Peptides against a protein of PDB entry 4LZF. Designs and how they scored, part 110

Target 1, 155 residues: chain A of PDB entry 4LZF
Amino acid sequence: GGRLVVFPNGTRKELSADGQTVKVMFFNGDVKHTMPDQRVIYYYAEAQTTHITYPDGMEVLQFPNNQTEKHFPDGRKEITFPDQTVKTLHPDGREESVLTDGTIIQLNPDGSKVIQFNTGQREIHTADFKRREYPDGTVKTVYSDGRQETQYPTG

## One batch from the design tools (peptide; made by RFdiffusion4, then SolubleMPNN)

Design b2_p21_5_s2 (from b2_p21_5, 16 letters changed)
Fold by OpenDDE base, seed 2:
Structure b2_p21_5_s2 (fold): chain B 155 residues (1-155), chain A 21 residues (1-21)
Amino acid sequence: as target 1 above (155 residues)
Amino acid sequence: DEEEARKLAEEAAEELKKLAE
């Protein structure tokens, strides 16, 4: 059968019969599970946060407000907010947010921003202009100097 | 085992530090 070890400080360690699962209940209320697939699940009692580490270096954080963060081995982070917005932080500094309505917001390292609306419109923000692209091919640009330009679709 | 208990307590402290980073 399994084993239960109770330490003098109040920490408890449970071992499965096959030794493949280990559960440690620390005296401070934290809990650590080591699983047969080599993932480690750590629960921080005070923060009410779960931290899962995978053998490939992937990490997953689950917060009490239902926010989830994935930390990829390449340095990329993916945050799922409580409202189900998904934000990806890339190692190069690029950020991408996917809203629940399908809108995509991209923040580029150069400070430019691209919004892909669920309507098929796209808005591009740079230091020099804001540009709106419409599904019919119309493009409206407002430059930082106040100049406005409209390109109409050709057919 | 008191030594194992100490090691486990140290592990908990290290994990808490990682969360704070």
Scores: peptide ipSAE 0.077, ipTM 0.739, DockQ to the pose 0.118; fails the geometry check
Fold by OpenDDE base, seed 5:
Structure b2_p21_5_s2 (fold): chain B 155 residues (1-155), chain A 21 residues (1-21)
Amino acid sequence: as target 1 above (155 residues)
Amino acid sequence: DEEEARKLAEEAAEELKKLAE
């Protein structure tokens, strides 16, 4: 069978019979699980936070406020906020937020912003204009100089 | 066993530090 080692400081180490699972229960209440698939699960007792590390470099953090963060090996970070908004930070500096209503907000490295509304409308913000695109193909542009242009769909 | 316990305690401290980063 498995074995349990209890150390004088109160730390405990459990080994499965096959030796593939190791559970360390630290004296401070923290817990470390090493799994057969080589993922490591840390539980920080004081912070009530779970941190999972994968062999490929993937990391997952689960916070007590119901926030979850995924750190991808490519440098991408995905945050699921308590309200279930999902924000993705890309290595190139692009940020995307997906709201619970389906609205997508994109912040581009060049400073432009794109909002994809759940209605199918899209709004593009640049230094030079704000543009609203409608599902019917109508496009309205307000330029920084105050000009307004409407492009109507071809019937 | 005591040395292993000390090493495990240090590991816990390092992980706490990592969380704080």
Scores: peptide ipSAE 0.061, ipTM 0.731, DockQ to the pose 0.127
Fold by OpenDDE base, seed 3:
Structure b2_p21_5_s2 (fold): chain B 155 residues (1-155), chain A 21 residues (1-21)
Amino acid sequence: as target 1 above (155 residues)
Amino acid sequence: DEEEARKLAEEAAEELKKLAE
């Protein structure tokens, strides 16, 4: 059978019969689970936040507002917002947001911005211009000096 | 506060180790 140990400070430790699962219930209401797959699940009672750590270095945070954050071993961070928008922060400083309608917004380290619309249009923002690319191959550019250029598709 | 809760958990874990010896 399993074992329950109650310590003088009020902390409780529960061991499964096979010894593969350990549950520590701290006196403050926090809970720590060590699972057979070696993942560790922390529950912080005051913050109502769950923090899962994996043996490979992956971390998952689950907040009470249903926001989820994944911290990858390579330094990438993925945030799923309550509205189900997914934002990825890359170690090189790039940020990518995928909206629920399929629109992708990319922020680059150089300050440029790229929007891939769900319609197939793409918009590029740089210090020098804004450019709209259309599925038919038409490209419209508005330069910072006020010039406008339209490039028509070949054919 | 999450930091306070973490500190309390850490303290409790340290006490647990001492009692397990």
Scores: peptide ipSAE 0.044, ipTM 0.726, DockQ to the pose 0.134
Fold by OpenDDE base, seed 4:
Structure b2_p21_5_s2 (fold): chain B 155 residues (1-155), chain A 21 residues (1-21)
Amino acid sequence: as target 1 above (155 residues)
Amino acid sequence: DEEEARKLAEEAAEELKKLAE
């Protein structure tokens, strides 16, 4: 059979019969589950936040506002915002946001920005210019000095 | 907030440790 230990402060520890699941119910309402797959699930009662740690080093945070954060072992962080935008922060400093409409926004370590619109258009922002690329191959560039250039598709 | 969550986890772990002593 399982075991239940009740501590003087009201904290409870439940051990499954097989010993593979441990549940700690803290006096403050927090809960810690140690699962057979070695993931640890923390529930913070006051914050209503769930924190899952995996044996491979991955961590998942689930916030009451429906935001989810994943921390990958490689240092990548993925945030799913309440609006379902997914933002990935890469170890190299690159950030990528995928909007619900399929638009992708990339922020590069060099300060450049690339927007890939769901229409197939792409906009590139650098220190020197903003460039719009169209599906037909037309490219419009506005340079920082105010000069504008249109490149027409070949063929 | 990740930092807050981590602090809470640490606190909880410390409390568990105290109870186990």
Scores: peptide ipSAE 0.033, ipTM 0.681, DockQ to the pose 0.044

Design b2_p21_5_s3 (from b2_p21_5, 16 letters changed)
Fold by OpenDDE base, seed 5:
Structure b2_p21_5_s3 (fold): chain B 155 residues (1-155), chain A 21 residues (1-21)
Amino acid sequence: as target 1 above (155 residues)
Amino acid sequence: MEEEARRLAERAAEELRRRAE
């Protein structure tokens, strides 16, 4: 059968009969599971946080507020917030947030920001202006100097 | 919220490192 090792500090280590599953119950309430597929599941008792590490380098963090973070081997991070907004941080420095209403917010490495609204409107923020693009082709620009410009659709 | 998440992640990472020692 399985084995149980009890350490002097109160930590307990359980080994499955086949030795493929290891469960460590630390004295502070933390729990570490090593699975047959080499996935490691660590539960931090004080923080109530679960950290899963995969053999390919993937990591998943689950927080008590229902936030989940996925850290991909390529350096990309995906954060699912409690409100179910999903934010992706790309290795090139760009960030994209997808809101539950379908709005997409993109932060670019150059500091510009693009909002694609679920209505089809698009807003572009740069150092020099804020621009709103409408589905009918109208474009309204407010420049940093206060000047405003409206470009009407062709047709 | 992100700041809280960051702090939680940092704490988790620290605890992981401590357990690995």
Scores: peptide ipSAE 0.026, ipTM 0.635, DockQ to the pose 0.031
Fold by OpenDDE base, seed 3:
Structure b2_p21_5_s3 (fold): chain B 155 residues (1-155), chain A 21 residues (1-21)
Amino acid sequence: as target 1 above (155 residues)
Amino acid sequence: MEEEARRLAERAAEELRRRAE
């Protein structure tokens, strides 16, 4: 059968009969599960936060406000906010937010921004201009000096 | 919201490291 060890400080350690699962219940209310698949699930009682570490180096944080963060081995981070917006932070500094309506907002390391609207329009922001691209091929540009240019579709 | 989450994540990571030592 399984085994229960009770330590003098009140910490309890449960081992499954097969030895593949270990549950440690710390005196402060924290809980640590070591699973057969080698993932470690740590629950921080004070913060009410769950931290899962996987053998491949992936980490998942689950917060009491329903925010979830995934930390990938390649350095990428994916944050799912309570409103279900998903923000991805790339190791190169690029950020991408996907809104629930399908709008995509991209922030580039050079400070430029691209918004891809769910309507098929795209807006590009740089230090020198703001440009709107329309599905019909029309492009409107407002330059930083106030000049405006409209490019009409060809064909 | 995001700042609080970051703070919680860092604290959790520190606590985990402390227990692993």
Scores: peptide ipSAE 0.025, ipTM 0.641, DockQ to the pose 0.032
Fold by OpenDDE base, seed 4:
Structure b2_p21_5_s3 (fold): chain B 155 residues (1-155), chain A 21 residues (1-21)
Amino acid sequence: as target 1 above (155 residues)
Amino acid sequence: MEEEARRLAERAAEELRRRAE
């Protein structure tokens, strides 16, 4: 059968019969699970936060406000905010946010910004201009010097 | 602001881990 170890400080350690699952209930209310798949699940009682570490280096944080963070082994981070917006931070410095309405906001390492609206319109922000692309192929550009240009679809 | 909040949360989690282990 399994084992239960009770430490003098009040910490309890439960071991499964096969030894593949270990549950440590710390004196402060925190809980640590070591699972057969080698993931480790930390629950921090005071913060009500769950932290899962995977053997491949992936980490998942779950906060009491429903925010979830995934830290991938390649350095990518994915944050799901309480409002269900998903923000991805890429190792190259690019950031992408997907809003609940389907809008995608991309921040590029060069400082440019691209917004893909749920309407199919796209807006590009650079140091030199703001450009609005429409589904029909129309492109409107407002340059930093105030000049405006409209490019009409060829079709 | 979002990253600051994240960093604070991560730090808090690490501190809690250190106290528990």
Scores: peptide ipSAE 0.026, ipTM 0.634, DockQ to the pose 0.031
Fold by OpenDDE base, seed 1:
Formats: sequence, C-alpha cells, structure tokens
Structure b2_p21_5_s3 (fold): chain B 155 residues (1-155), chain A 21 residues (1-21)
Amino acid sequence: as target 1 above (155 residues)
Amino acid sequence: MEEEARRLAERAAEELRRRAE
C-alpha cells in the first residue's frame, strides 16, 4: 500500500504504493505533487498560485485572477490575461499581444511598435514617425517634427 | 496586472528554491 509520513513540523508526505506519485502537504498549506510523468504541481497556499513544471523545462503558472503564464524552454513566455488577451514575450525582446477582437500589437526590440487592426489598417510607431497604412494602399505619416505626408496608392 | 503577476511568479519561484523536498 501507500505510505504516509508525518514530520515533526506538521508536513505530511503521501507516497503511492509504487512510489511514483508523491504528495507533500507542507505545514504552511503549500502542496507539491510529483506525478509519474515527472510533472511537478506546486500550489502556493498564501498566493493561491499553481506552478506546474514539466520535465522538458516548460513551466505553467496559474494565478488567482485567472491569469496563466507559460514559460517555454526556449525562454519565450506566453501570458493569457483574464480578458483572454494573449501576450507573447520573445527571448529577443520582441513582444506580441493578440486582442480578442483580432488586433495584434507588436513591440520590437528597437522600440518600434506595430498595430495591426482587425480592419486591415496598420499603424507603425517609430522614433521618427507614426504611420497609418490603409487597405487601399494609402499611407499617412506624421513625423516627429510635425510634418505630415500622404502617399496615395498607385493605380 | 502583469507586474503583479510577475511579482507573484518571482515569489513563487523563490519559495520553490527554498523547499528541501
């Protein structure tokens, strides 16, 4: 059968009969499950946060506000916010947010920002200008010095 | 929101490192 070990500090350790499932209930209310597939599920009682670690290096954090973070082995992080916006943080510093309406916001390592609207319009923000691109090919640029330029599509 | 989550994650990671199990 399984085993139950009760430590002097109040921590309890439950082992399955095969020893492949381990449940540690810490004195502070934290719980750690080690699964046969080598997943480790750690629940932080005070923070009400669940942290799952996978043998390949993947980590998943589940927060009490329903935010979920995935930490990939390659260093990429994916955050699903309570509103279901998904933000990806890339190791090179690039960030991408996908909104529920289909809008995509990209922040580039050089500080530039690109917003791809669900209408097909795109807005580019750089140190030198803000540019709006329209589906018909019209491009409107507002430069940092206040100049404005409109580029019309070629017919 | 993100900053709060980051703090929680960092705290959680620290707690994990302190566990002797």
Scores: peptide ipSAE 0.026, ipTM 0.650, DockQ to the pose 0.031

Design b2_p21_5_s4 (from b2_p21_5, 14 letters changed)
Fold by OpenDDE base, seed 3:
Structure b2_p21_5_s4 (fold): chain B 155 residues (1-155), chain A 21 residues (1-21)
Amino acid sequence: as target 1 above (155 residues)
Amino acid sequence: DRALAEALREAAEEELRRRAA
């Protein structure tokens, strides 16, 4: 059978019969589960937050507002917002947001911004210009000095 | 909201430090 250990400070430790699952209920309301697959699930009672750590170094945070954050071993972070927008933060400083309509917004370390619209149009923002690329091959550029240029597709 | 998430993370980390031995 399983075992229940009650410590003098009020912390309780429950062990499964097979010893593969351990549940620690701390006196402050926090809960720690050690699972057979070696993942550790922490519940922080005050923050109402769940923190899962995996043996490979992956971490998953689940917040009470339904936001989820994944912290990958390579340093990448993936945030799923309550509205289901997914934002990826890369170790090199790049940020990519995928909206529910399929639009992709990329922020680059140099400050440039690229928007890939769900229509197939692409917009590039730099310090020097804004450029719109159309599916037909037309490219419109507005430069910071006020010049405008249209490049027509090869025909 | 990123700021809210960070605040919640900090609170969770603080709570972690208060766990029983």
Scores: peptide ipSAE 0.032, ipTM 0.692, DockQ to the pose 0.033; fails the geometry check
Fold by OpenDDE base, seed 1:
Structure b2_p21_5_s4 (fold): chain B 155 residues (1-155), chain A 21 residues (1-21)
Amino acid sequence: as target 1 above (155 residues)
Amino acid sequence: DRALAEALREAAEEELRRRAA
């Protein structure tokens, strides 16, 4: 069988019979699991949050509101919100959100924003203009100075 | 959503700092 160690402060350490699983139950209710696959699972009792660290450097956070965050070794982060929107934060500063309807929102390091709608329309926001591109090739631009321009498909 | 997530992360990080070794 396994074994249990009880420390003077009330912390408990449970070891599996094979020694491959270690569970530490801290006096404050926090729990740390070391698993056979070498992942470490932290449970923070007050926050009700689970934090998993993997040997390759991957980290996964699970929040009580059903939000999950993946922190990749390359610095990329992927957040799945409770509504199932997925937001990816890239190391270069680019952010991408994929909505459940297929809409993609990109925030670029230069401050520009691109929305690719599921309808095929695309909206581009820059410091100088907002531009709407339509599937038929029509492009409508509203410039920061208030000018408006429409380009119609040729040919 | 972001504010809540940040608060939860902060709380979790605080507990991480306070937990026994």
Scores: peptide ipSAE 0.025, ipTM 0.663, DockQ to the pose 0.032
Fold by OpenDDE base, seed 4:
Structure b2_p21_5_s4 (fold): chain B 155 residues (1-155), chain A 21 residues (1-21)
Amino acid sequence: as target 1 above (155 residues)
Amino acid sequence: DRALAEALREAAEEELRRRAA
């Protein structure tokens, strides 16, 4: 019941017997799979990249270097880098990277940067200062003018 | 290599745009 259609340009179209799966093998080597769940898997042969589109609007890109990008319907993007760092790009412009050691790096729309170290230390970068917060409650601030301030934990 | 990954992404995005056109 399956069908194979071969087009003059070399493109091939395979239809499953139930008609639920369609595979198009383009003349350039690209491959498009339409799946029963209505996801579309497109393989770019030259780029060796897989692009999956879902009915809900989610898109997944898989690159040959093991990078994966998820594009969510809400505009959020999640990038898993080859080193397994996960970077989330939010629609509001906020970026958050989670390193493999658990360190979180946040880039805020206002230009500030926050690093939450796995040690419990936190570093805050603003236009006016860099601040290091320590688990013991010590806070060290280096201001843009070169002034330094240390705040000690309350006794 | 992040630069390579970015280049691959750009290439893929370009191909995607071409396909959509």
Scores: peptide ipSAE 0.026, ipTM 0.654, DockQ to the pose 0.029
Fold by OpenDDE base, seed 5:
Structure b2_p21_5_s4 (fold): chain B 155 residues (1-155), chain A 21 residues (1-21)
Amino acid sequence: as target 1 above (155 residues)
Amino acid sequence: DRALAEALREAAEEELRRRAA
């Protein structure tokens, strides 16, 4: 069977029968699980936060407000906010937010912004213009100098 | 709210530094 070790300071260590799982319950309420797949699950009692580390360098943080963060080995971060918006921060500086309604907001390293609406419309913001693209192929552009251009779809 | 995410992450990192073992 498994084994339980109780230390004088109140920390408890549970070992599974196969030795593949180790659970340490610290005197302060924190918990550390070492799993057979070598992932480590930390629970911080005071912060009520769960932190999972994977052998490949992946990290997952689960906060008490229902926010989840994934830190990928390549430097990418994915944040699921309490409202279920998912924001991805790419190592190249690009940021992408996916809203619950399917709208995607992209912030590009060059400072441009692209909004892909759930309606199929897309809006592009640059230093030089704001452009709206419609599902029918119509494109409306408002330039920084005030000019407006409409390009109609070809039949 | 990115600011909130950062604050929560900092708090979690502080907890990580305060690991009992």
Scores: peptide ipSAE 0.026, ipTM 0.667, DockQ to the pose 0.030; fails the geometry check

Design b2_p21_6_s1 (from b2_p21_6, 10 letters changed)
Fold by OpenDDE base, seed 1:
Structure b2_p21_6_s1 (fold): chain B 155 residues (1-155), chain A 21 residues (1-21)
Amino acid sequence: as target 1 above (155 residues)
Amino acid sequence: SAEEEELLRELEELRKKFASL
C-alpha cells in the first residue's frame, strides 16, 4: 500500500503504492502534489490559490475569485476573468480581450486600440483619430483637431 | 531529519516563487 510519513513539525508526506504520486501537506496548510505526468499542483493555503506547473514550462494559477491565469513558456499570459472574459498578454506588449459577447478589444504596443464589435462594426483609436467602420462600408473619422470625415461606400 | 529540513527549504522556495507571481 501507500505510505504516510508524519514529521515532527507536522508536515505530512503521502506516497501512493506505486510511488508515482506524492502529496506533501506542509504544517502551514500548503499542499504539494507531484503527479505521474510530472505536473506539480501546489496549493497556497494563505492565498487559497492553486498553482499548477507542467513539464513544458506552462503554469496555471487558479485564484479564489475564480480567476485563472495561464503563463505560457513563450512569455504569453492568458487571464480568464470570473465573468469569462479572456485577456491575452503577448510578449511584444500587445493585449487582446475577448468578451463573452464576441467583442474583441486589442491594445497595440504603439498605443492604438482596435475594437471589433460583435455587430461587425470596428472602432480604431490612434493618437490622431478615432475611426468607426460600419459593415456597409461607411467609415466615420473624428480627428484630434476636431475635424470629422465620413467616407461613404462605393455605390 | 534531513528530509524534514529539505521539505522546509522547499516550502520557503515555493513561497518565494508565489510572491513573484
Scores: peptide ipSAE 0.277, ipTM 0.868, DockQ to the pose 0.905
Fold by OpenDDE base, seed 4:
Structure b2_p21_6_s1 (fold): chain B 155 residues (1-155), chain A 21 residues (1-21)
Amino acid sequence: as target 1 above (155 residues)
Amino acid sequence: SAEEEELLRELEELRKKFASL
């Protein structure tokens, strides 16, 4: 059967019968689960935060406000906000936010911004212009000098 | 016990890790 160890300080350690699951309940209320799949689930009692570590190096944080953060082994971070917006931070400095309406906002390392609207329109912001691309292939550009240009679809 | 001390060290390390997040 399983085994339960209770330490003098109040910390408890529970082992499954197969030894593949270990649950440590610390005296401060923190809980650590070591799972058969080698993930470790730590619950920080004071912060009410769950922290999961995976054997591949991925980490997942679940905060009491319903925010979730995933830290990938490649350095990418994915934040799911309470409103369910998902923001991805890439190692190259690119940031991508996916809104609940399907709009995608990309911030590029060069300072440019790209918005992919749920309507199929795309807007590109650079130091030199703002450009709106339409599903029909029309492209409207407003340059920083005030010049406006429309490129009409071909075909 | 040695195991209890190890668990205490682990708790402290985990708290430090959390503080860095």
Scores: peptide ipSAE 0.272, ipTM 0.865, DockQ to the pose 0.921
Fold by OpenDDE base, seed 3:
Structure b2_p21_6_s1 (fold): chain B 155 residues (1-155), chain A 21 residues (1-21)
Amino acid sequence: as target 1 above (155 residues)
Amino acid sequence: SAEEEELLRELEELRKKFASL
């Protein structure tokens, strides 16, 4: 069968009968679970935060406000906010937010921004202009010098 | 015990790791 060890300081260690699961309940309320699949689940009692580490280097943080962060081995970070917006931070500095309505907001390392609206319209912001692209092919551009240009669809 | 001291060290290291996240 499984076994339970209780240490004088109050820390407890539970081993499953098959030895594949180990649970350490520290005296401060923190808990460490080592699972058969080699993932480690650590619960930080004071912060009420769960931290999962996977053998491939993936890490997942679950916060008490329902925010979740995934830290990928390639350096990418994915944040799911309480409102279910998903923000991805790429190693190259690019950021992408996907809103619940399907709108995608991309922030590029050069400071440019692209908004892909759920209506099919797209807006592009650069240092030199703001451009709106419409599903019918119309493109409206406002340049930094105040000039405005409309390109009508061809065909 | 030696095992108890090891678990205490592990706890401290895990807390340090969390603080760095």
Scores: peptide ipSAE 0.271, ipTM 0.866, DockQ to the pose 0.884
Fold by OpenDDE base, seed 2:
Structure b2_p21_6_s1 (fold): chain B 155 residues (1-155), chain A 21 residues (1-21)
Amino acid sequence: as target 1 above (155 residues)
Amino acid sequence: SAEEEELLRELEELRKKFASL
């Protein structure tokens, strides 16, 4: 069968009968659970946070406020906020947020911002202008110098 | 015991990892 070891300090170590699962329950309430698939589940009792590490280097954090973070081996991070917005941080500095309504907000390394609205409209923010693109092909641009330009669709 | 000391070290390492997150 399984084995349970209880140490004098109150830490407990539980081994499954097959030896594939190891659970350490530390005296402070922290838990380390090693699974047959080699993922390791850490529970930090004070922070009430779960931290899962995978053999490929993936890490998943689950916070008590229902926020989840995925840390990919390539340096990318994906954050699911409590409101279910998903934000992806790319190694090149690009950030992309997908809102629950389908709106996508992209922050580019050059400081530009692109908003893809769920209506099909797109807004582009640069140092030089703000541009709104409409589904009908109309494009409205407000330049930093105050000029405004409307480009109409070719019919 | 040696095993208990190892587990204590592991706990410390976990705390360090968490602090770095």
Scores: peptide ipSAE 0.277, ipTM 0.867, DockQ to the pose 0.855

Design b2_p21_6_s2 (from b2_p21_6, 9 letters changed)
Fold by OpenDDE base, seed 4:
Structure b2_p21_6_s2 (fold): chain B 155 residues (1-155), chain A 21 residues (1-21)
Amino acid sequence: as target 1 above (155 residues)
Amino acid sequence: SAEEQALLEELQAERARFASL
C-alpha cells in the first residue's frame, strides 16, 4: 500500500502505493499534490487559492471568489471573472474582454479601442475619432474637433 | 530531520512563488 509520514512539526506526507502521487499536507494547512502527469496542485490555505502548475509552464490560479487566471507559457494571461467575463492580456499589450452577452472589447497597444457589439455593430475609438460601423454598411464618424461624417452603403 | 527541513523549504518556496504572481 501507500505510505504516510507524519513529521513532528505536523506536516504530513502521503505517498501512493505506486509512488506516482505525492500529497503533502503542511502544518500551516497548505496542501501540495504532485500528480503522475507531473502536474502540481498547490492549495494555499490562508488565501484559499488553488495553484496548478503544468510541465509546459502553464499555470492556473483558482481564487475563492470564483475568479480563475490562466498564465500561458507565451506570456498571455486569461482571467475569467466571477461574472464569467473573460479578459485576455496579450504579450504585445493588447487586451481583450469578452462579455457574457458576446460583446468583445479590445484595447490596443496604440491606445485605440474596438468594441464589437453583440448586435453586429462595431465601434472604434482613436485619439482622433469615434467611429460606429453598422451591419448594413453605414459608418458614422465623430471626430475630435466635433465634425461628424456619415458614409452610407451603396445599393 | 533533513526531510522535514526540505519540506519546510518547499513550503516557503511555494509561498514565495505565489507572492510573485
Scores: peptide ipSAE 0.401, ipTM 0.908, DockQ to the pose 0.884
Fold by OpenDDE base, seed 2:
Structure b2_p21_6_s2 (fold): chain B 155 residues (1-155), chain A 21 residues (1-21)
Amino acid sequence: as target 1 above (155 residues)
Amino acid sequence: SAEEQALLEELQAERARFASL
C-alpha cells in the first residue's frame, strides 16, 4: 500500500502504492505533487499560486486572480489575463497581445506598433508616422511633421 | 532526520525558484 510519513516539524509525505505519485505537504502550507508523467505541481500557500514544471522545461503559473503564465524553454512567455487577453513576450523583445475581439496588437523592439483590427483594418505606428490601412486598399498616413497623405485604391 | 532536512532544502529551493520567475 501507500505510505504516509509525518515529520516532527509537521511536514507530511504521501507516497502512492506504486511509488509514482508523491505528495508533500510542507509545514508552511505549501504542497508539492510529483506526478507519474514527471510533472511537478507546487502550490505556494501564501501566494495562493500554483507552479507546474514539465519535463521539457515548460513552466506554468496559475495565480489566484485567474491569470496564467506559460514560461517556455526558449524564453518566450505567454500570459493569459483574467479577461482572456493573451499576451506573448518574445525573447527579442517583441510583444503581441490578442484581445478577445480578435484585435492583435504588436509592439516591436524598435518602438513601432502594429494594430490589426478585427474589421480588417491595420494601423502602423512608427516614430515618423501613423498609418491606417483599410480593407478596400485605401491607405492614410499622418506624418510627424503634420503632413497627411491618402493613397486611394486602384479601381 | 536526513529526509526531513532534505525536504526543508526542497522547500527553500522552490521558494527561491518562485522568487526568480
Scores: peptide ipSAE 0.400, ipTM 0.907, DockQ to the pose 0.877
Fold by OpenDDE base, seed 1:
Structure b2_p21_6_s2 (fold): chain B 155 residues (1-155), chain A 21 residues (1-21)
Amino acid sequence: as target 1 above (155 residues)
Amino acid sequence: SAEEQALLEELQAERARFASL
C-alpha cells in the first residue's frame, strides 16, 4: 500500500506503493503531483489554475476560464482562448491567431498585419497602406495619403 | 521538521514561479 504523511502545519504527502507517484497537498490548498513519467502537475488553489511541467521543458497552464497556454522549449507560446481561437507567439516577435472559421491573423515584428480570410481574400496592413487582395487577382490599395488604387487581373 | 520546511520552501518556490509567468 501507499503511505500518507501528515505534517503539523496541515500539509499532507501521499506516496504510491511503488513510490512513483507523489502527491503533496499543501495547507493552503495547493496540490503538487509528481508522476511516474516525471511530469509535474501543480494546482494553484487560489487561482484555480493547473500548471503542468514536462521533462522536455514543455509547460501547460490551464486556467479556470478554460484558457490553455502552452509554453514550448523553443520559446514559442500557444494560447487557446475560451472561444477556441488559437494564438501563437513566436520568439521572433511574430504573432499568429487562428480563428475558428479558419481566418488567420498575423502580426509581424515590423508592425505589419496580414489577414488571410477563409474566403481566400487577403488583407495587408502596413504603415503606408491597407491592401485587399482578391482571389480573382484584383488588388485594392488605400494609401496613408488617401490615394486609392485598384489593380485589375490580367485578362 | 526539516521535511516540513522543505515542503514550505517548495510551496513558496512554486508560487513565485507562477507569479513570474
Scores: peptide ipSAE 0.404, ipTM 0.908, DockQ to the pose 0.899
Fold by OpenDDE base, seed 3:
Structure b2_p21_6_s2 (fold): chain B 155 residues (1-155), chain A 21 residues (1-21)
Amino acid sequence: as target 1 above (155 residues)
Amino acid sequence: SAEEQALLEELQAERARFASL
């Protein structure tokens, strides 16, 4: 069978019968699970936060407010907020937010902004213009110099 | 014991890792 070791300081170590699962219950309330697949699940009692570390370098944080964060090995970070908005932070500085209604907001490293609305319309903001693209192919642009241009679809 | 001390060091290491996230 398994083994349970209780140390004088109150820390407890539980080993499965096959030795593939190890559970350490620290005296401070923290808990560490080492799983057969080599993932490590650590619970921080004071912060009430769960931290999962995978062998490939992926890390997942689960916060008590229902926010979750994924830290990818390539440096990308994905945050799922309590309202279920998903924000992705890319290593190149690009940020993308996906709202629950399907709207996508992209912030680019050059300062440009792109909104893909759930209606199929797309809005592009640059230093030089604001542009609205419509599903029918119509494009309306307001330039920084004040001129406005409409490009009509070609059939 | 040596094992008890090792577990204490492990606890401190995990706390340090969390603080760095």
Scores: peptide ipSAE 0.396, ipTM 0.907, DockQ to the pose 0.867

